# Peptides against a protein of PDB entry 3T7K: the designs that were tried, part 79

Target 1, 248 residues: chain A of PDB entry 3T7K
Amino acid sequence: KAEKILARFNELPNYDLKAVCTGCFHDGFNEVDIEILNQLGIKIFDNIKETDKLNCIFAPKILRTEKFLKSLSFEPLKFALKPEFIIDLLKQIHSKKDKLSQININLFDYEINGINESIISKTKLPTKVFERANIRCINLVNDIPGGVDTIGSVLKAHGIEKINVLRSKKCTFEDIIPNDVSKQENGGIFKYVLIVTKASQVKKFTKLINDRDKNETILIVEWNWCVESIFHLNVDFTSKKNVLYQKK

## One batch from the design tools (peptide; made by RFdiffusion4, then SolubleMPNN)

Design b2_p15_8_s3 (from b2_p15_8, 6 letters changed)
Fold by OpenDDE base, seed 1:
Structure b2_p15_8_s3 (fold): chain B 248 residues (1-248), chain A 15 residues (1-15)
Amino acid sequence: as target 1 above (248 residues)
Amino acid sequence: MYDVEDPNEPQLGVE
């Protein structure tokens, strides 16, 4: 059926998209439309797997979903597109207007607002955002909204190697792991990096660390600090936004 | 008709 529908076109584009969807197309696509998309070089996957070499995200806008956040770790993310791309494409293909010899839809007309070429270009870098920031090992409180597994998965996609989950009420200094990055002389490496949810946790962890390791560098941030870093594919250590405690 | 806007997916860190 898809072949018959597409036979009216003398030339078919190859978009070369390996995509996931977030915040759209919850029920997926019908079999005919999936086959049409496949013939146009558009493959849509249900889940993110590294082996699939995903290069595209469909979303109506910038979202804080697991899929959207992870899409910024694609190698590279080639396109971040609005779902209207697929809608308009399928509408054109299903249109019975006899004179359409070619599909005329430009991917660049459907870019997600706020995902610019500068962001896309950073996904071509050989390193991940937190790797570039010398953040490899972090401490994460167990009461984080969204759950430690989901949050941890996003952070790992962006270059965090080790996530230590802290039981905020029962943890001791010995439970806190250092960010085991070889101290390069340039003073931008934090020995202890923590993601917390409450001001009480800041007080607790700062006390625990300062009492036992007084001269070490500490960075305590909110989850939003990580999100902003991901959205910009850059860690801005000059910004105090979403930083709860910093000791250099 | 396909859903072009599904707000039901959980967003991380959105209160």
Scores: peptide ipSAE 0.429, ipTM 0.926, DockQ to the pose 0.725
Fold by OpenDDE base, seed 2:
Structure b2_p15_8_s3 (fold): chain B 248 residues (1-248), chain A 15 residues (1-15)
Amino acid sequence: as target 1 above (248 residues)
Amino acid sequence: MYDVEDPNEPQLGVE
């Protein structure tokens, strides 16, 4: 069926998209449309797997979904597109009235607002955002909204190698892991990096660390600090936004 | 008709 529908076009574009969808197309696509998209070089996957070499995200806007956040770790993310791209494409293809011998849909016209070329260009860097920031080992409280597995998976996608989950009520100093980074490049390395949810945790962890390791650098942030870093594909250590405690 | 906006997907850290 897809071949018959596409036969009216003399030339078919090859978009070369390996994509996931987030915040759109919850029910998926019908079989014919999937076949059409495949013939146009658009492959849509249900889940993110590294082996699939994903290069595209479909979303109506910037979202804080697991898929959206992970899409910014694609190597590279070639396109972040609004779902209207697919809608308009399929509409044009299914239209019997269109005298169009060619599909004339430009991917650049469907860019997600706020995902600009500067962000896309950073996905071509050989390193991940937290790797560039010298954050490889973090401590994550167990009561983090979204769950430690999901949050941890996003953080790992962005270059955090080790995630230590802290049981907020029972943890001791010995449970806190250092951020072991050997390369002293141009940025201040924080020995202890923690993601917390509440002020009481800040007080607890600062006390535990300062009582046992007084001269060490500490960074305690909210999850939103990570999100902002991901959205910008840059860690701004000059910003105090979402930083709960910092000791240089 | 395909849903171009699904608000039901969980967002991380959106209160």
Scores: peptide ipSAE 0.428, ipTM 0.926, DockQ to the pose 0.731
Fold by OpenDDE base, seed 5:
Structure b2_p15_8_s3 (fold): chain B 248 residues (1-248), chain A 15 residues (1-15)
Amino acid sequence: as target 1 above (248 residues)
Amino acid sequence: MYDVEDPNEPQLGVE
């Protein structure tokens, strides 16, 4: 059926998209439309897997979903597109107007607002955002909204190698892991990096660390610090936004 | 008709 529908076109574009959707197309696509999209070089995946070499995200806008945040870790993210691209494409293909010899849809007309070339260019870098920031090992409180697995998965996609989950009520100093990064000459490496949810946790962890490992560098942030870093694909250590405690 | 705006996916850190 898809072949018959597409047979009216002399040439078919190959968009070469390997995509996931977020905040759109919850019910997926019908079988005919999936086949049409496949013939146009548009492959839509349900989940993000590294092996699929995903290069595209469909979303109505910038979102804080797991998929959207992870899409900024694609190597590279080639396109961040509004779902209207698919809608308009399928609409043109299903149109009974006899004279459409060619599909005339430009991907660039459907860019997600706020995902600019600067962001796309950073996805071509050989390193991940937290890797560039010398953050390899973090401590994450277990009561984080969204859950430690989801949050951890996003952080790992962006270059964090080890995530230590802290049970805030029972945590001792020995439960806190250091950020084992070789002393690079130029950058303030924080020995302890923690993501917390509450001011009480800041007081607890600062006390535990300062009592046992005096004069060490500490960075305690909110999840929003990570999100902002991901959205910019850059860690700004000069910003105090979403930083709860910092000891250099 | 396909949904172009589905708010059902959880957003991380949206209070």
Scores: peptide ipSAE 0.428, ipTM 0.927, DockQ to the pose 0.733
Fold by OpenDDE base, seed 3:
Structure b2_p15_8_s3 (fold): chain B 248 residues (1-248), chain A 15 residues (1-15)
Amino acid sequence: as target 1 above (248 residues)
Amino acid sequence: MYDVEDPNEPQLGVE
């Protein structure tokens, strides 16, 4: 059925998209439309797997979904597109206009607002955002909204190698892991990096660390600090936004 | 009809 529909076109574009959808197309596509999209070089996957070499995301806007946040770790992310791209494409294809028409849909017309070429270009870098920031090992409180597994998965996608989950009520200094990164000259390396949810946790962890390691560097941030870093594919250590405690 | 905006997908850190 898809072949018959597409036979009306003299030339078919090959978009070469391997994509996931987030915040759109929850029910997926019908079988015919999936086949049409596949013939146009658009493959849509249900989940993110590294083996699939995903290069595209469909979303109505910038979202804080697991899929959206992970898409910024694609190598590279080639396109971040609005779902209207697919809708308009399918509308053109299903149009019963008798004339041999070319599909004239430009991907660049459907870019997600706020995902610019500068962000896309950073996905071509050989390193991940937290790797570039010398953040290898972090401490994550167990009561983080979204759950430690989901949050941890996003952070790992962006170059964090080790996530230590802290039981906020029961943890001691010995439970806090150091960020094991060799001192590089030009980057503020924090020995202790923590993601927390509450001011009480800041007080607790700062006390625990300062009582035992008085001269060590500490970075305590909110989850939003990570999100902003991901959205910009850059860690700005000069910004105090979403930083709860910093000791250099 | 396809849904182009599904707000039900969980967002991380949006209270």
Scores: peptide ipSAE 0.429, ipTM 0.926, DockQ to the pose 0.719

Design b2_p15_8_s4 (from b2_p15_8, 4 letters changed)
Fold by OpenDDE base, seed 4:
Structure b2_p15_8_s4 (fold): chain B 248 residues (1-248), chain A 15 residues (1-15)
Amino acid sequence: as target 1 above (248 residues)
Amino acid sequence: SYDVEDPNEPQLGEE
């Protein structure tokens, strides 16, 4: 059926998109539309897998969904597009009235607001955002909204190698892992990096670390610090936004 | 019709 629908076009574009959707198309697409999209070089996946070499995300806007956050770790993210791209594309294809010999949909007209070329260009870097920031091992409190698995998965996608989950009420100093990275000549490396949810956790962890490892560097942040770092594909250590405690 | 905006997908953290 898709072949018959597409037969009216003299030339079909190849968009070369391997995409996931977030905040849109919850129920997916019908079989005909999936086949149409596939013939146009648009493959939509249900989940993010590294093996699929995803290069595109569809979303109505910048979102804090797992898929959106992970899409910024694609190698590279070629396009972040509004769902209207697919809607308009399918509308043109299914239109019987338009004697269109060619599909006239430009990907660049459907860019998600706030995902600019600067962000896209950073996805072409050989390193991930937290890797560039010398953050390899992080401590994560177990009461993090969204759950440690989901949050951890996002962080790992962005270059965190080891996530240590802390039981905030029962943890001791020995449960806190150091950020084991080689000191770069010009970069402040934090020995202890922690993501916490509560001010009480800041007090607890700062005390535990300072009592046992008095002169070490500590970074305690909110989840929003990670999100902002991901959205910008850059860690700004000069910003105090979402930083709860910092010791250099 | 396809849903172009699904607000029900879980977001990680609040804006």
Scores: peptide ipSAE 0.410, ipTM 0.918, DockQ to the pose 0.802
Fold by OpenDDE base, seed 1:
Structure b2_p15_8_s4 (fold): chain B 248 residues (1-248), chain A 15 residues (1-15)
Amino acid sequence: as target 1 above (248 residues)
Amino acid sequence: SYDVEDPNEPQLGEE
């Protein structure tokens, strides 16, 4: 059926998209439309797997979903597109207007607002955002909204190698792991990096660390600090936004 | 019709 529908076109584009969807197309696509998309070089996957070499995200806008946040770790993310791309494409293909010899839809007309070429270009870098920031090992409180597994998965996609989950009420200094990065002389490495949810946790962890390791560098941030870093594909250590405690 | 706006997918953190 898809072949018959597409036979009216003398030339078919190859978009070369390997995509996931977030905040749209919850029920997926019908079999005919999937086959049409496949013939146009558009492959849509249900889940993110590294082996699939995903290069595209469909979303109505910038979202804080697991899929959207992870899409910024694609190698590279080639396109971040609004779902209207698929809608308009399928609409044109299913149109019975006899005179359409070619599909005329430009991917660049459907870019997600706020995902610019500067962001896309950073996904071509050989390193991940937190790797570039010399953040390898972090401490994450167990009461983080969204759950430690989901949050941890996003952070790992962006270059965090080790996530230590802290039981905020029962943890001791010995439970806190250092950010095991070789101290490069240029002062930008924090020995202890923590993601917390509450001001009480800041007080607790700062006390524990300062009492036992008084001269070490500490960075305590909110989850939003990580999100902003991901959205910009850059860690801005000059910003105090979403930083709860910093000791250099 | 396909859903182009699904607000029900969980978001990680609030704006």
Scores: peptide ipSAE 0.411, ipTM 0.918, DockQ to the pose 0.806
Fold by OpenDDE base, seed 3:
Structure b2_p15_8_s4 (fold): chain B 248 residues (1-248), chain A 15 residues (1-15)
Amino acid sequence: as target 1 above (248 residues)
Amino acid sequence: SYDVEDPNEPQLGEE
């Protein structure tokens, strides 16, 4: 059926998209439309797997979904597109116009607002955002919204190698892991990096660390600090936004 | 019709 529909076009574009959808198309596509998209070089996957070499995200806007946040770790992310791209494409294809027509849909007309070429270009870097920031090992409180597994998965996609989950009520200094990174000359390396949810946790962890490991560098942030870092594909250590405690 | 906006997909953190 898809072949018959597409036979009306003299030339078919090959978009070469391997994509996931987030915040759109929750019910998926019908079989015919999937086949049409596949013939146009658009492959849509249900989940993110490294083996699929995903290069595209469909979303109505910038989202804080697991898929959206992970899409910024694609190598590279080639396109971040609005779902209207698919809608308009399918509308053109299903149009019963008798004339041999070309599909004239430009991907660049459907870019997600706020995902610019500067962001896309950073996905071509050989390193991940937290790797570039010398953040390898972090401490994550167990009461984080979204759950430690989901949050941890996003952080790992962006170059954090080790996530230590802290039981906020029961943890001691010995439960806190150091960020094991060799001192580089030009980057503020924090010995202890923690993601917390509450001011009480800041007080607790700062006390524990300062009492036992005096004069060490500490970075305590909110989850939003990580999100902003991901959205910009850059860690700004000069910003105090979403930083709860910093000791250099 | 396909849904181009699903507000029910879980987001991680407050917007």
Scores: peptide ipSAE 0.409, ipTM 0.918, DockQ to the pose 0.802
Fold by OpenDDE base, seed 5:
Structure b2_p15_8_s4 (fold): chain B 248 residues (1-248), chain A 15 residues (1-15)
Amino acid sequence: as target 1 above (248 residues)
Amino acid sequence: SYDVEDPNEPQLGEE
């Protein structure tokens, strides 16, 4: 059926998209439309897997979903597109107007607002955002909204190698892991990096660390610090936004 | 019709 529908076009574009959807197309696509999209070089995946070499995200806007945040770790993210691209494409293909010899849909007309060339260009870098920031090992409180697995998965996609989950009520100093990064000449490496949810956790962890490992560098942030870093594909250590405690 | 705006997917953190 898809072949018959597409047979009216002399030439078919190959968009070469390997995509996931977020905040749109919850019910997926019908079988005919999936086949049409496949013939146009548009492959939509349900989940993000590194092996699929995903290069595209469909979303109505910038979102804080797991998929959207992870899409900024694609190597590279080639396109961040509004779902209307698919809608308009399928609409043209299903149109009974006899005279459409070609599909005239430009990907660049469907860019997600706020995902600019600067962001796309940073996805071509050989390193991940937290890797560039010398953040390899972090401590994450177990009561984080969204869950430690989801949050951890996003952080790992962006270059954090080790995530230590802290049970905030029972943790001791010995449960806190250091950020084991080789002393790079130019960058303030924080020995302890923690993502917390509450001011009480800041007080607890600062006390535990300062009592046992005096004068060490500490960075305690909110999840929003990570989100902002991901959205910019850059860590700004000069910003105090979403930083709860820092000791240099 | 396909849904172009589905708010049901969980967002990580408060906007």
Scores: peptide ipSAE 0.408, ipTM 0.917, DockQ to the pose 0.802

## One batch from the design tools (peptide; made by RFdiffusion4, then SolubleMPNN)

Design b2_p16_1_s1 (from b2_p16_1, 8 letters changed)
Fold by OpenDDE base, seed 4:
Structure b2_p16_1_s1 (fold): chain B 248 residues (1-248), chain A 16 residues (1-16)
Amino acid sequence: as target 1 above (248 residues)
Amino acid sequence: SIYTLKSDDPELPDVS
């Protein structure tokens, strides 16, 4: 059926998209439309797997979903597109008006606002955002909204190798892991990096660390610090936004 | 469109 529908076109584009969707197309696509999309080089996956070499995300806007955040770790993210791309594409294809010999849909017309070429270009870098920031090992409180698994998965996608989950009420200094990175001259390396949710945790962890490991560098941030870093694919250490405690 | 522009994908909380 898809072949019959597409037969009216003399040439079919190959969009070469391997995509996931977030904030759209919850119910998926019917079989015919999936086949149509496949023939146009658009493959939509339900979940993110590294083996699928995903290069595209469909979303109505910048979202704080796991999929959206992880999409910025694609290697590279070629396109971040509004769902209207698919809608308009399918609409054009299913149109009974014989006047269209070609599919006239340009990917660039459907870019998600805020995901510009600067962001896309950064996904082509050989390193991940937190890797570039010399953040390899972090401590994450267990009461983080969204759950440690989801949050940790996002962080790992962006170059954090080790997520140490802290039981905030019971943890001791020995439970806190250092950020084991080689000291580079050009960047502030924090020995201890923590993502926390409460001011009380800041007080606790700063005390624990300062009492046992004096004069070491500490960075305590909110989850939003990570999100902003991901959205910009850059860690701005000059910004105090979402930083709860910093000792250089 | 017959396709929804909504999803049940949860946004991770903004705790700030």
Scores: peptide ipSAE 0.374, ipTM 0.877, DockQ to the pose 0.528
Fold by OpenDDE base, seed 1:
Structure b2_p16_1_s1 (fold): chain B 248 residues (1-248), chain A 16 residues (1-16)
Amino acid sequence: as target 1 above (248 residues)
Amino acid sequence: SIYTLKSDDPELPDVS
C-alpha cells in the first residue's frame, strides 16, 4: 500500500531521521504511514536506546520530558522538529488532488523554537555537558520529584558517571561522595556536587561537609540547574540561578 | 490529522 501511494512521486527524499517523539504522537502511526515514513528515511522509535544512534526528536516545543532532555545528548542531534513536519508530510503524500511530482517539505521549516544551531552544534562535541563542566560524580537526594531513576538516567546521558543517592534524613558525611575529577591546573572543580530539593538539606549538607572536610569546594543546586544546563548544553558557573549554595 | 498531538510522557517537575 505504501509503495502504491508513493508511486506518484518521481523522486523521494531521504530525510535520514532516527527519531523519538515526545509531547506528540503517543498513539503512534498506522502501518501504512510507518512504511511511508520508512521509505522516506524516517524511522521512529518508541524509546531511546544508545545502540539506535538516534539523531532526531519530534516535539511541539521544548519540554522537560525524559525523552526531550535525553535527545540533547544524541551524538549528534541533527534535528529537533515540530510534529507538524510529519503531519504536513503525510498530508501531502495522501493528497489525491495534489499532482505534485515531488514532496516539498523542508525540515528546516519545522525546527522547534529555542533549539537553534548553537545548541545543535554542541551535540557534535565529543564530550557531554556535565563532562565539560568537570562534574563526574554527584549526590542526589532520594526524595527528588521525578524519582532518582529517571533523574539519574537523564544525568548519566549527559555525562555524569556516578550518581550517589542520599537518604536525606539519615545520611552522614561518610555517605557523601566526592566529585572524583583530576584537578585541572586551571579551573574550579567542585569537590562536592549535590542536587537537593529543600533548604533544610542545604543547611544539613553544608554543615556536614564543612565540619568534616573544611575549605573544600561545594556546589549545591536544584534540579532546574541541571535542566537549564542541558537546555543550553552549557554549564554557566557565573549564574546564581538555581544555585542554592556555592563555595569556591 | 488522524494523529494526536498528545503524549503520555510526563514532564519532570519544576520544583522551583
Scores: peptide ipSAE 0.375, ipTM 0.877, DockQ to the pose 0.539
Fold by OpenDDE base, seed 2:
Structure b2_p16_1_s1 (fold): chain B 248 residues (1-248), chain A 16 residues (1-16)
Amino acid sequence: as target 1 above (248 residues)
Amino acid sequence: SIYTLKSDDPELPDVS
């Protein structure tokens, strides 16, 4: 059926999209439409797997979903597109009124607001955002909203190699892991990086670290610090936004 | 549209 529908076009584009959807298409696509999309080089996946070499995200806007955040770690993210791309595409294909010889839908007309070429270009870099920021090992409190598994998965997608989960009420200094990164000539490295949720945790961890490992560098941030870093694919150490404690 | 623009993907909390 899909082939019959597409037969009216003299030439078919190959969009070469391997995509996931977030914030749209909850019910998925019907069998005919998914086949049409496949014929146009658009493959939609339910979940993110590295083996699928995903290069596209469909979303109505920038979202704080796991899928959206992880999409910015694609290698590269070629396109971040509004769902209207698919809607308009299918509408044009199914249209009986328009004797169109070719499909005329440009991907660039459907870019998600706020995901510009600068962001897309950064996904072509050989490193991940936290890797570039010299953040390899972090400490994460166990009471983080959203769960340590989900948050940890996002962070790992963006270059954090080791996530140490801290039991906030029971942890001691020995439970805190250092950020094991070799010193680079040009740039500060924080020995201890922590993501926390409460001011009391800041007080506790700063005390534990300062009492046992005096004069070491410490970065304590909120989850939003990570989110903003991901959205910009850049860590801005000059900003105090979402930073709870910083000792250089 | 015959397709919904909604999804069941939850946004991670903004606790700031």
Scores: peptide ipSAE 0.376, ipTM 0.877, DockQ to the pose 0.514
Fold by OpenDDE base, seed 3:
Parts: structure tokens; sequence; C-alpha cells
Structure b2_p16_1_s1 (fold): chain B 248 residues (1-248), chain A 16 residues (1-16)
């Protein structure tokens, strides 16, 4: 059926998209439409797997979903598109018009607001955002909303190699791991990096670290600090936004 | 369209 439908076109585009969807198309697509999309070089996957070499995300807007955040770690992310691309494409294909010369849908007309070429270009870099920021090992409180597994997975996708989960109520200084990176000229290296959820944790961890390892650099941030860094694919150490404590 | 723009993908919490 898909072949018969597409036979109405003299030329078919090859969009070359390997995509996941977030915030849209929860129920998926019917079999015919999946076949149509496949013939147009659009493959939609249910989950993110590195082996699939995903290059596209469909979402109505910038979202704080695991899929969206991870899509910014694709190598590269070629397109971040609104779901209307698929909708309009399928509408045109299923139209009752006679033979058409070509499908007239431009990917660039469906870019997600806020994901511009500058962001896309950064996904072509050989490094991940937190790698560039010299953040390799972080401490994460166990009571973080969203769960340590999901949060940790996102962070790892963006270059954090080791995530140490802290039992906030029971942890001691010895439980806190250092961010083991070589010192660089830019001074943007913090020995201790922690993601926390509340002010009491800031007080606790700052005390533990300062009492036992004096004069060391400390960065304590909220999850939103990570999210903003991911959305921009850049860590701005000059900003105090979402930073709860820093000692340079 | 027969397709929905809704999804069950949860957004991670905004704790700010």
Amino acid sequence: as target 1 above (248 residues)
Amino acid sequence: SIYTLKSDDPELPDVS
C-alpha cells in the first residue's frame, strides 16, 4: 500500500533521519505510514541506543525529558524538528491529488524553537559538554527527583564518566569523590562537584569538605545547572544561576 | 491528523 501511494510522485526525497520522539506521537504510527516514512529515509525508534546512530529528535518544543536531553548528545544531532514535519509530510503524501512531481516539505521549516545551528554545530564537536567543562566525576545525592538512574544516564551521555551516589543522611567526607581531572590553564576545574536538592545538603557537604580538605575548589549545583548546560551545550562558569555554592 | 501530539514521556523535575 505504501508503494502504491508513493508511486504518485516522480521523485522521492531521502531525508536520512534516524529519530526518536518525545512529547509527541505516543501512540506511534500505523503500519502504512511507517512504511512510507521508511521509504523516505525516516526511521523512528522507540528508545535511544548508541548503536542506532540517531541524528534527529521530534518534539514540540525544548523539553526536559530524558530523550530530549540525550538527543543533544547525538553525534551529531542533525535535526531537531517539530512533529508537524511528519504530520504535514503524511498529509501531502495521502492527498488525493494526481501525479505530483515531488514532495514539497523542507526540514528547515520545522526546526524546534531554541535549537539553532549554533547548538547543532556543537554536537559535531569531538567532546561532550561536561567533558569540555572538565567535569569527569560528580557526586549526586540519592534523593534527587527523577531518580539517580535517569539523571545519571543523562549526565553520562554528556560526558560525565563517574557518578557517585551520596546517601545524604549517612554520608561522610570519605564518601565524597574528587573530580579527578588534570589541572588546566583556564582554571575551570573543581575538585569536588556535587549535585544536590536542598540547602541543608549544601551546608553539610561544604562543612565536610572544608573541614577535611581545606582550600580545595568546590562546585555545588542544582539539577537545573546541568539542564541549562545541556540545552546550551556549554557550561558557563561565570554564571551563578543554579549554583548553590562555589569556591574557586 | 489521526496522530496525537501528546506523549507520556515525563519531564524531569524542575526543582528551582
Scores: peptide ipSAE 0.375, ipTM 0.877, DockQ to the pose 0.533

